# Peptides against a protein of PDB entry 3ZOQ, part 9

Target 1, 223 residues: chain A of PDB entry 3ZOQ
Amino acid sequence: QLLQDSWWNQLKEEFEKPYYQELREMLKREYAEQTIYPDSRDIFNALHYTSYDDVKVVILGQDPYHGPGQAQGLSFSVKPGVKQPPSLKNIFLELQQDIGCSIPNHGSLVSWAKQGVLLLNTVLTVRRGQANSHKGKGWERLTDRIIDVLSERERPVIFILWGRHAQMKKERIDTSKHFIIESTHPSPFSARNGFFGSRPFSRANAYLEKMGEAPIDWCIKDL

## One batch from the design tools (peptide; made by RFdiffusion4, then SolubleMPNN)

Design b1_p27_7_s4 (from b1_p27_7, 15 letters changed)
Fold by OpenDDE base, seed 3:
Structure b1_p27_7_s4 (fold): chain B 223 residues (1-223), chain A 27 residues (1-27)
Amino acid sequence: as target 1 above (223 residues)
Amino acid sequence: SAAAAAAEAEEREKLEAEELAAEAAAE
């Protein structure tokens, strides 16, 4: 896929490495033989919507939703017309309690992405109905590099790390330059243990304002 | 340990994924 120049400059060396070539060959087979999500043209949507230089906030997910029509290449986000998944519903509940936003009638987070919120999964593809089916195939090495190059960036980034999987990436983040917002995962299984009341949206905006940057308009309009 | 944390995280994410699949099937 064609990336924005800013991301290409940061990642071009990765795409030439054997691990990524092997990943690509695997994906070619998978997309030919299986139903894989998201659509192959949407795999890098997080990077398409949010350039390297425009990243203000990073929200890490694990891997894409594995149901039909759900995944759109953005962590936690679902295509319009798709029922909001439980974790996303909880995200919107926290958003409402945190900064007063109305709960939207859809689950697309594209408006966040366009404002500089990198909605990155650590694994960027999945087989239909098989969560984590593409774990350990090479995506993690690429997405680790994405985190690394952001960590190396001079302009500060805010990393929102929900749950232990995302928090494992903290060791890759230079906390002398960047800000980290941590809580339990928005999943119904963990949200009441710290996600609710964590106020990640207002906290992120507070950091942005402190840095002299425009805050994110987290409120999502109905479609 | 990091390994234990990873395993627990994976389990939680798996449960979430299964819940999502169930909701999708109910539509």
Scores: peptide ipSAE 0.031, ipTM 0.688, DockQ to the pose 0.062; fails the geometry check
Fold by OpenDDE base, seed 4:
Structure b1_p27_7_s4 (fold): chain B 223 residues (1-223), chain A 27 residues (1-27)
Amino acid sequence: as target 1 above (223 residues)
Amino acid sequence: SAAAAAAEAEEREKLEAEELAAEAAAE
């Protein structure tokens, strides 16, 4: 199977729907004819690293980085050896100021994913050099369903929503069960307008502690 | 609406940041 059983059980009906079939056919053509990111095997890495039941925190992104070797199927994350994008640098700056973590020498957030941080983009593929090129092709419907099934889960989830794009998903989240941490986007254009000083990492861990769950070790070790 | 305009602006900011990252990666 493509996905872990926990996600498959939640999403199997989506994969049989016409919109997803059309999306898959489109992607087959795109990957054959164009350079598409991430690697096709990495598209669902967020779901591979973090099972449905193990999700503690969700961090929403827009779409994958569209430069060579960057995207690894996790929002904001880049493969080791790749220069940290500006937004990611700001994320690490806030991490340092929030909870005292050192800035890692790489940009991989896999360690977060393995601890239950679902690093989900709303669009899961992109053409090389063409930001948002796969917007409106069907991914948003699937990722909306991912948000929906998490919202329906009894065990609480913490949603970290940076910027207006992510915050537009708030209407899909049952705030009677789940927690939301909102701020401006970590982009250099918006970070000083609220992202810096928002302390999303300590706040997330505070919620986890209230739930009786283990906090996330947000500090990333050097490679 | 103001909300839609703000959403569009931040989306653009994200896209611009990613473009800069892509350019840096291509060098």
Scores: peptide ipSAE 0.030, ipTM 0.694, DockQ to the pose 0.110
Fold by OpenDDE base, seed 5:
Structure b1_p27_7_s4 (fold): chain B 223 residues (1-223), chain A 27 residues (1-27)
Amino acid sequence: as target 1 above (223 residues)
Amino acid sequence: SAAAAAAEAEEREKLEAEELAAEAAAE
C-alpha cells in the first residue's frame, strides 16, 4: 500500500523483506476468502493520518475490532455510528475526569490521529469474529519496526502504554529521549486497577508543553 | 514466557468484554 513519504523512508526496507511479502500474500488470500477487518484500504490509516515526523503521541493496541463496521485502522477507534466498545467508553470516561471533555456521541478518534496521535495496533488485520486470528503472521515485525524508528527519532515521542501487552514494547523505547505513560488497560476487567485516575491525557500534554510543542486537543466534537 | 502469557490473558479479558457488550447491544 502507498504510504506517505515520511513513513516510506522509514519502512521501505521492511516492505522488501520476505516476511512482509509472505504477509502480503497471506492477506490477499484472507481478504479473498474471508471477511477481514478493517477494509483493505484502511489497514494503514494510522500511518496515513499521522506522518512519521508529525507523531507526538503513540497509543498502542493489540489488533482491530473483529465485528462488522467497527475497525477503521486506528487502535481503539470505531467508525461513526458504531456503538462504543467497553474499553473505548472507559477511555472517554477517563478523558472526562482527566481534562473535562464531554463524552462524544461517536467513537472515532480520527481527530487525535490528525493532531499527531499515532493510534497503532501491533497487528493490523483480523478475521471477522476471530480475535487475534492474524497474530504471528508478520504484522508484529513491521509494527515493532515502527516503534523502533520512532524510538530512534531525535525529536521526543510520548508512548501511552495501557496494559501488559503494550508495556512489553517498553524495552524497544529509548527512555533517555522518550516519555512513557503506563497504566492498567481501559478494559472493564482492569480499568479500576489503575487506568481510572491515571490521567494520561493531561500528562501527555504536560510533556508536550515541556518540549515546547503544542498540546493535543483531546476533546472530540460530536458528529 | 510468563509475561507473554499474562499479557495475552489480559487482552483476552478485553476481547471477552467487547464481545459481551456486542451481544448485549443486539438484545
Scores: peptide ipSAE 0.032, ipTM 0.695, DockQ to the pose 0.040
Fold by OpenDDE base, seed 1:
Structure b1_p27_7_s4 (fold): chain B 223 residues (1-223), chain A 27 residues (1-27)
Amino acid sequence: as target 1 above (223 residues)
Amino acid sequence: SAAAAAAEAEEREKLEAEELAAEAAAE
């Protein structure tokens, strides 16, 4: 496991802080005593696939899926062969309605990550079957720092903030420089209250084009 | 230097990943 050099330069000081050392020790115990997701090698996949300099879009999630074989270290993404969770299904429905993409036969968002979409959860690990079980253990401080250093970056970033949890991070984002796309969460419990029809994908690409950057190819090919 | 930072990053994260994997495997 190796962070991109650009991320290391931004985050190296965090890894030496007591809170992160305590988090590390906690994780050692958790992985030894419990079934923890994702695989330890996949915890930082969002940073592995998308360098600090290559970030164009950020999509914030809460924490990883807590079922077997699901979590991929990327927000909302699931490994190939895994049934698409309800929120992800709704994301693909909106994608289809927004820009005409077909629904893929898998749930991997790796193709987005490789194009500069940082798929970041605020908490990067979870116990099997226990959502938010690693909340308040130190991840939020690190991921807040990730948001902060992106906010401080000169080249603008597009933040897609679905639901209240993600939207609470808006206070950390310099809105004079960066763009924010907000709606309700893609969850079945909230999607019809604003997520559907929000067209985050075309809106993100419109901002990228305005900035003179290449748009994201949001359409996902079948495997 | 950039090279030193890269080496530190590789060592730091590799050790952390290996430690976590070893602890997980012991279970």
Scores: peptide ipSAE 0.009, ipTM 0.405, DockQ to the pose 0.018

## One batch from the design tools (peptide; made by RFdiffusion4, then SolubleMPNN)

Design b1_p28_1_s2
Fold by OpenDDE base, seed 2:
Structure b1_p28_1_s2 (fold): chain B 223 residues (1-223), chain A 28 residues (1-28)
Amino acid sequence: as target 1 above (223 residues)
Amino acid sequence: ADLAAIAEAAAAAAAAAARAAAEAAAAA
């Protein structure tokens, strides 16, 4: 896929590396032989909606939703018309309790992405019905590089790290320059253990304001 | 998917069980 110039400049060397070529060849076979999510044109939507320079906040996910019509290339986000997954419902519940936003009638987080919230999964593709089916195939190396180049950026970034999987990336983040918001994952399995009441949205905006940046409008309008 | 969160919850439960077992062993 074509990336915006800002991301291309940061990632162009990765695309020439053997691991990424192997990943591409794997993906070509997977998309030809299997049902893969998201659509191949949507794989890099997180980078398409949020340029390297425009990143204010990063929210890390694991891998895309593996059900029909769900994944849209953004972590935790689902296409309009798709039932909100449990974790996303909990995200909106926390959003409501944190800053008073209404629960939207859809699950698209595109409005966040357009404001500088990089909704990045560590793995960018999945087989239908097979969670983590593309784990360890090369995506993690690319997405680690995305984290690295953001960590190296002079302008501070806020990393929201829900759950242990995302928190493992903390070692790649220069905490002298960047801010980290950590809690348990929004999943029903973990949300009661610290995600609820963590107030990541107001905390992120408080950091943005301290940096002299415009806060994120986290409230999502109905479609 | 939420598999990481499931694994996290399972690990937390296992740790709690291990602690409870250690406490029980210390009390015995």
Scores: peptide ipSAE 0.037, ipTM 0.589, DockQ to the pose 0.105
Fold by OpenDDE base, seed 1:
Structure b1_p28_1_s2 (fold): chain B 223 residues (1-223), chain A 28 residues (1-28)
Amino acid sequence: as target 1 above (223 residues)
Amino acid sequence: ADLAAIAEAAAAAAAAAARAAAEAAAAA
C-alpha cells in the first residue's frame, strides 16, 4: 500500500474525488514531459514517515525545492549531500540558539519525521526551476484535508506555522484543542523579523511534556 | 519555498512604507 493504513483511512475518499483524478492525470503528463521534483516515489514521504496517529508536530511548507537532487518529499528538508538552502540554515541557527543543538553537516529532517514531526508542504510537486508551478492544481485541496483530519483528531497536535502562507491555514485548526506556534518565515528575507528568537523547538517540547508525551529530539546527528 | 518569504517580506516592506506615509500625512 502506498500510504500507511492510518492515513489511508483518513484520505481514501479524497483519492476517489474528481479533483484528485485530474491532479493525477496532470502529474502523469508533467512527469513524462517535464523534470518534476521530488521523485514520484517520494511525493508522499511526509505521510510515509509519520503516520496519522503518530503526528505530534506539523511543520507546514509551501512547495518542494525545485533544484536537482534537493527535494525528498519533506518540507524544508534536503537529501544528504545537498547544500542546505538558506531557510534551512536559519532553521538550524534557531535550533542552535533555542536548545543548543549543533548545526548538522546535512539537511535531512528525516529524524524529525520519524519522531512524529509531519513535514508537510501544501503543494507536493514542482517543475524544475519553477517555484509554485503546481500551485492550484489540486494539491492544496488534499493537504487542506490532511490539516482538517488532524484538526478533528482528539489527541492534540502542535502546528508550527512559519510565515503568512502557513498561517493562512490557522482557520482550519481547532485552536481550542491544538497548539499553534507562529512566527515569520525562516527565509533570510523574514527571519530577522521574528523567526529568530521564536524558539519553536523548546516551545513545542514544552507542550508535548505538558501533554505527557515524549519530547522531540530536535538535534540532528551528522552523517 | 523561499519565494513566498520574499513576497511576504516585500509586502511587509510596502505596508511599513504605507504606514510611514500615513503618519507623515497625519502630522502634516
Scores: peptide ipSAE 0.035, ipTM 0.591, DockQ to the pose 0.129
Fold by OpenDDE base, seed 4:
Structure b1_p28_1_s2 (fold): chain B 223 residues (1-223), chain A 28 residues (1-28)
Amino acid sequence: as target 1 above (223 residues)
Amino acid sequence: ADLAAIAEAAAAAAAAAARAAAEAAAAA
């Protein structure tokens, strides 16, 4: 799949590196022999919906949902018609409490992506029913480079880092230029320990306004 | 992935391993 020109210019050198060639060959085998999520056409949806230049906010996830029909290449997002996962339900609860948005009847975050919210997982594929099955296979090196080139960008970015895994990426972010919003993860296991009441949506918009940028319309319409 | 789903999968794997160990001990 052809990346948008802005991402291609930032990442073209990565795609020529041996690690990415090995990753690609691994993925060819995995998609041929196993059920892998998301669909191969959806792997780079985060980069397709949000160009390098249009990134305003980054929300980091770990890896895709591993259930049928769930993953759509965007962190925390699920395809319409799919039951909202517990973490996503908590995200919408916080969204409601933070800025008064109604809980949508679906879990698609595509509207955020189209506004400049990069919904990036650190690992972009997963085997059905096997969380983290593609961990340590090369995705992390590519997604680290994505974070690096965003950190190097002159125009500021807001990074929303939920939980320890995302927060470990803070060392790659130039905090003199970029803004960080940190809390516990929206998972039911951690949400009550700091995610609820963290108000990441209003805080992100406050930073955007300070930078003279248009705020994100975080409210999601029903389908 | 949803950390709740990850935790559930890990618990299921642990339960399966415990069953396998119990079956091996009973055969043994």
Scores: peptide ipSAE 0.035, ipTM 0.533, DockQ to the pose 0.471
Fold by OpenDDE base, seed 3:
Structure b1_p28_1_s2 (fold): chain B 223 residues (1-223), chain A 28 residues (1-28)
Amino acid sequence: as target 1 above (223 residues)
Amino acid sequence: ADLAAIAEAAAAAAAAAARAAAEAAAAA
């Protein structure tokens, strides 16, 4: 996939490495032989919507939704017309309680991505019906590099780290430059243990304002 | 997928149970 110049400059060296070539060959086979999500053209949508320089906020996910029509290459996001997954519903509930946004009639977070919210999964592909099936295949090394190059950036980034999996990436983040918002995961299994009431959206905007940057319009319009 | 969140929730529940047991033991 063709990346924006800003991301290409940061990641071009990774794409030449053996691990990524092996990942690419694996993915070619997987997409040919099985149903893989997201669509191959959507794998890097997070980087397509949000350039390296335009990143204001990062929200880390684990891996894509593994159901038909769900994944669109953005963490937690689903294509329009798709029923909102439980974690996403909880995200919108917290959004409503935090800053008063209405719950949208769809689950697309593209409007966040376009404003500089990098919606990055640590693993960018999945087999249909097989959660975490592409874990340990090379994506984590690439996405670790994405975190690293953002951490190395002089202009501060806000990292929203929901749950332990995302929080494990904290060691890669220079907290002298960057801000971290941590809570439990929005999943129904964990949301009541600290995600609800964590107010990540208002807190992120407070940091942006402190930095003299435009806040994110987190409210999502109906389609 | 939300496997990490499930694991975290399970760990939190186990920790809560352990704390409750410790508190009960201290009260006995």
Scores: peptide ipSAE 0.038, ipTM 0.595, DockQ to the pose 0.055

Design b1_p28_4_s2
Fold by OpenDDE base, seed 2:
Structure b1_p28_4_s2 (fold): chain B 223 residues (1-223), chain A 28 residues (1-28)
Amino acid sequence: as target 1 above (223 residues)
Amino acid sequence: EEEEEEKRREEERRRREEEERRLALDQA
């Protein structure tokens, strides 16, 4: 079985569809012929760390980091010992300004994932040094289905949509049941245009508390 | 990465705004 039972029950039909079989055969060639990130075992880490039923918050990214040792199958997250990318540094600056968390000495967001923060990229693989190299290959159809099955869920979800790419997914979200937090992207190019001061972490926790759910501990401990 | 696409979009927007300003100045 590729996924945990909770996700498998929601997504099993997608894995049988022609588009996913074509994607799978493409990925087999790509991983054999080129350096692809993340590791093939880490592709579905977002779904491995956060079950379908345990999802409280979704943070959408575009595609994995394309540098050596960076990507770990979680949006915006990097493996310990890797220099924090500019967008991730800005996420931690906003986290500090929003709720007073210290800036961690690493970039791993696994602690968020384990608490019910689904750190999902819309494209789950990339070639080394080639951003968006796996765009339009079938991942977007699967990740759209992930958004759809979460939108169909009765238990509310909070979607954090940074930047225009993530915000295009808003049309798939039932805003009568689910909450959306939108701002500009944490990128150095856009962060000053609305990401800074957007307070996504405190706003997410305020919605969780209103729903009678435990808030996320967004503060990341040093390693 | 969205960072590169966003940079490109901002550069394209800036160019369009500069072109629109130039066209408006050439019509005045």
Scores: peptide ipSAE 0.023, ipTM 0.514, DockQ to the pose 0.036
Fold by OpenDDE base, seed 5:
Order: structure tokens, then C-alpha cells, then sequence
Structure b1_p28_4_s2 (fold): chain B 223 residues (1-223), chain A 28 residues (1-28)
């Protein structure tokens, strides 16, 4: 089985569809012929760390980091020992200003994922050094279905939508059941235009508390 | 890509702001 039972029950039909079989055959060639990120075992890490039923918050990214050793199958997250990318640094700056967390000495967001923060990219693979090289290959159809099945869930979800790419998914989210937190992207090019001071972490926790859910411990410990 | 799109938008905004400033200076 490719996924844990909770996600498999929601997504099994997608994996039988022609588009996903074509995507899979493409990926087999790509991983054989090119350096692809993340490791093939890490592609679905967002779904491995956070079950369908355990999702409290969704943070959408575009595609994985395309540098050596960076991507670990979680949006915005980098493996320990990897230099924090500029957008991730800005996320930690906002985290510090929002709720007083210290900036961690690493960039791994696995602690968020384990608490029910689905760190989902819309495209789950990338060629080394080639951002969005796997755009339009079928991942978006699968990840749109992930958003759809979460939107269909009765138990509310909080969607954090940074930047235009993530915000384009808003039309798929039932705002009568689910909460949306929107701002500009944490990128150095956009962060000063609304990401800084957006306080997504405290706002997410305020919604969780209102729903009777345990808040996320957003503070990341040093390794 | 999103960072590049944001960069392009910021560059386009700056160009428009510079053009508006230039037009305002030429009308004064």
C-alpha cells in the first residue's frame, strides 16, 4: 500500500486513474535518468507524517527545493544541517514576531507535521537545479484531490495560503466549514508586502481553540 | 517559480511607479 489507510481510503481511486499511471511512468524514467528531489521514498512524507483524520492545518507550497539534500517531502521544510532558504528564514522571523518562538538552528518542520500540519506542495517532485520542472505532469491533479477531500471533510481544517499560487486553491475550499489564512508569500520579494505581521501561527491556534482542538506548538527546538 | 513570479510583479510595480513618477515630473 502506497499510503497509510486514512489517506488510502480517500485517494486510492486516483492511483488507478490513467493520469497517475502516466505520472508514475514519467517519474520512473526521471529518477533513473536524472537527479530528482526528494528521494523517491520521501515523495509522500507530508501524507506519511499527517494522517487524513489528523490534519488540523494545511500549508501549501509550490514544489520541492531543487538543491542537494534540501527537500524532505514537506513544503518549506529542509533536512537538518541544510542552510535555511530565504523564505523559510522569513517564516521563522514571522513566527518569532507572532508568538515569540526562537529561531531554530535547523529548517526541519517535521515537528509541525507530526502535530497535524499538512506541509503539502502542489507538485511533489523536481529535477535538480530546475524549479517547476515537473509542473503540469499530473501532481496538481492528485494534490487538488487532496485539497478536495479535506474540503469535503466535516471536521474543519485551517488552510494557510501564502502567495498567489496557494491562493488559487481557495476556490476548492468550502469556506462555510473551513478557515483560510491568506497573506503574501514569505519570499524576500513579497514578505514585506503583507506576510510580515500577518500572524498566521497565532491566528491558526485561535481557530483551533475556538473549534475545541489542541493548538499547534509552533516553536521548533534546536537539534 | 512563485518567488520568480513575485519578483516579476515587484519589478513590474517598480517600473509602473517609475513611469508614473516620470510622467508626473514631465507635467510639472
Amino acid sequence: as target 1 above (223 residues)
Amino acid sequence: EEEEEEKRREEERRRREEEERRLALDQA
Scores: peptide ipSAE 0.023, ipTM 0.505, DockQ to the pose 0.034; fails the geometry check
Fold by OpenDDE base, seed 4:
Structure b1_p28_4_s2 (fold): chain B 223 residues (1-223), chain A 28 residues (1-28)
Amino acid sequence: as target 1 above (223 residues)
Amino acid sequence: EEEEEEKRREEERRRREEEERRLALDQA
């Protein structure tokens, strides 16, 4: 099957719907005719690393990095050996100021994903050098369903919503059960307007501790 | 990437501020 059992049970009906079949046929053409990121095997990495039941925190991104070798199928994350993008550098600066973590020598957030941080983009593919090129092609409907099934879950989730695009998903989140951490985006163009000093990592852990859950080890080891 | 959207918004804001300053200078 395409996904692990916990996600498959929540999403199997979406994969049978016409919109997803149209998306799949579009993606087949795109991957054949263009350079598309991430690798087709990495599209669902967020769901592969973090099971439906293991989700503790969600961090929403917009779409994958569109440069060679960058996208890892995880929001904000880059493959080891790739230069850290500006937004990711600012995430690590806030991490250092918030909880004292050292800035890692790589940009892979896989260690967060393995601890229950769902690193979800709302659009899961992109053309090389063309940000938002796969916007409005069907991914948003699937990723909205991912948010919906997490919102319906009895066990609480923490949603970290950086910037306006992520914050627009707040209407889909049951705030009677789930926690939301909002700030400006980590982009150099917005980070000084509220992202820096927002302390999302310590705040997320404070909610986890209040729920009797193990906190996330946000500190990333060097490779 | 939302970074590119934020960049676009910042560029649009800067253009508006530059146009407003130019209009103020031309009136002035």
Scores: peptide ipSAE 0.025, ipTM 0.528, DockQ to the pose 0.039
Fold by OpenDDE base, seed 3:
Structure b1_p28_4_s2 (fold): chain B 223 residues (1-223), chain A 28 residues (1-28)
Amino acid sequence: as target 1 above (223 residues)
Amino acid sequence: EEEEEEKRREEERRRREEEERRLALDQA
């Protein structure tokens, strides 16, 4: 079985569809012929760390980091010992300003994932040094289905949608049941236009508290 | 990544602003 039972029950039909079989065959060639990120075992890490039932918050990314050792199958997250990318640095600056968390000495967001923060990229693989190289290959159809099955869930979800790419998914979200937090992207090119001061972390926790759920501990400990 | 798309958009904006400034100087 490719996924944990809770996600498998929601997504099993997708894995039998022709588009996913074609994607799988493409990925087999790509991993054989090119350097692809993340490691093939890490592709579904977002779903491994956060079960379907345990999702409280979703943070959408575009595609994995394309540098050596960076991507770990979680949006915006980097493996320990990797230099924090500019967008991730800005995420931590906003986290500090929003709720007073210290800036961690690493970029791993695994602690968020373990608390029910689904760190989902819309495209789950990338070629080394080639951003968006796996765009339009079938990942978007699977990740759209992930958004759909979460939107269909009775228990509310909080969607954090940074930038235009993530915000295009808003049409798939039942806003009568689910909460959306939108701002500009944390990128250095957009962060000053609305990401800074957007306070997504405190706002997410305020929604969780309103729902009678435990808030996320967003503060990341040093390693 | 969205960072690269945003960088391209910022570069395009900068080029447009430079062109507008040039046109304004040529009219003055």
Scores: peptide ipSAE 0.025, ipTM 0.519, DockQ to the pose 0.036

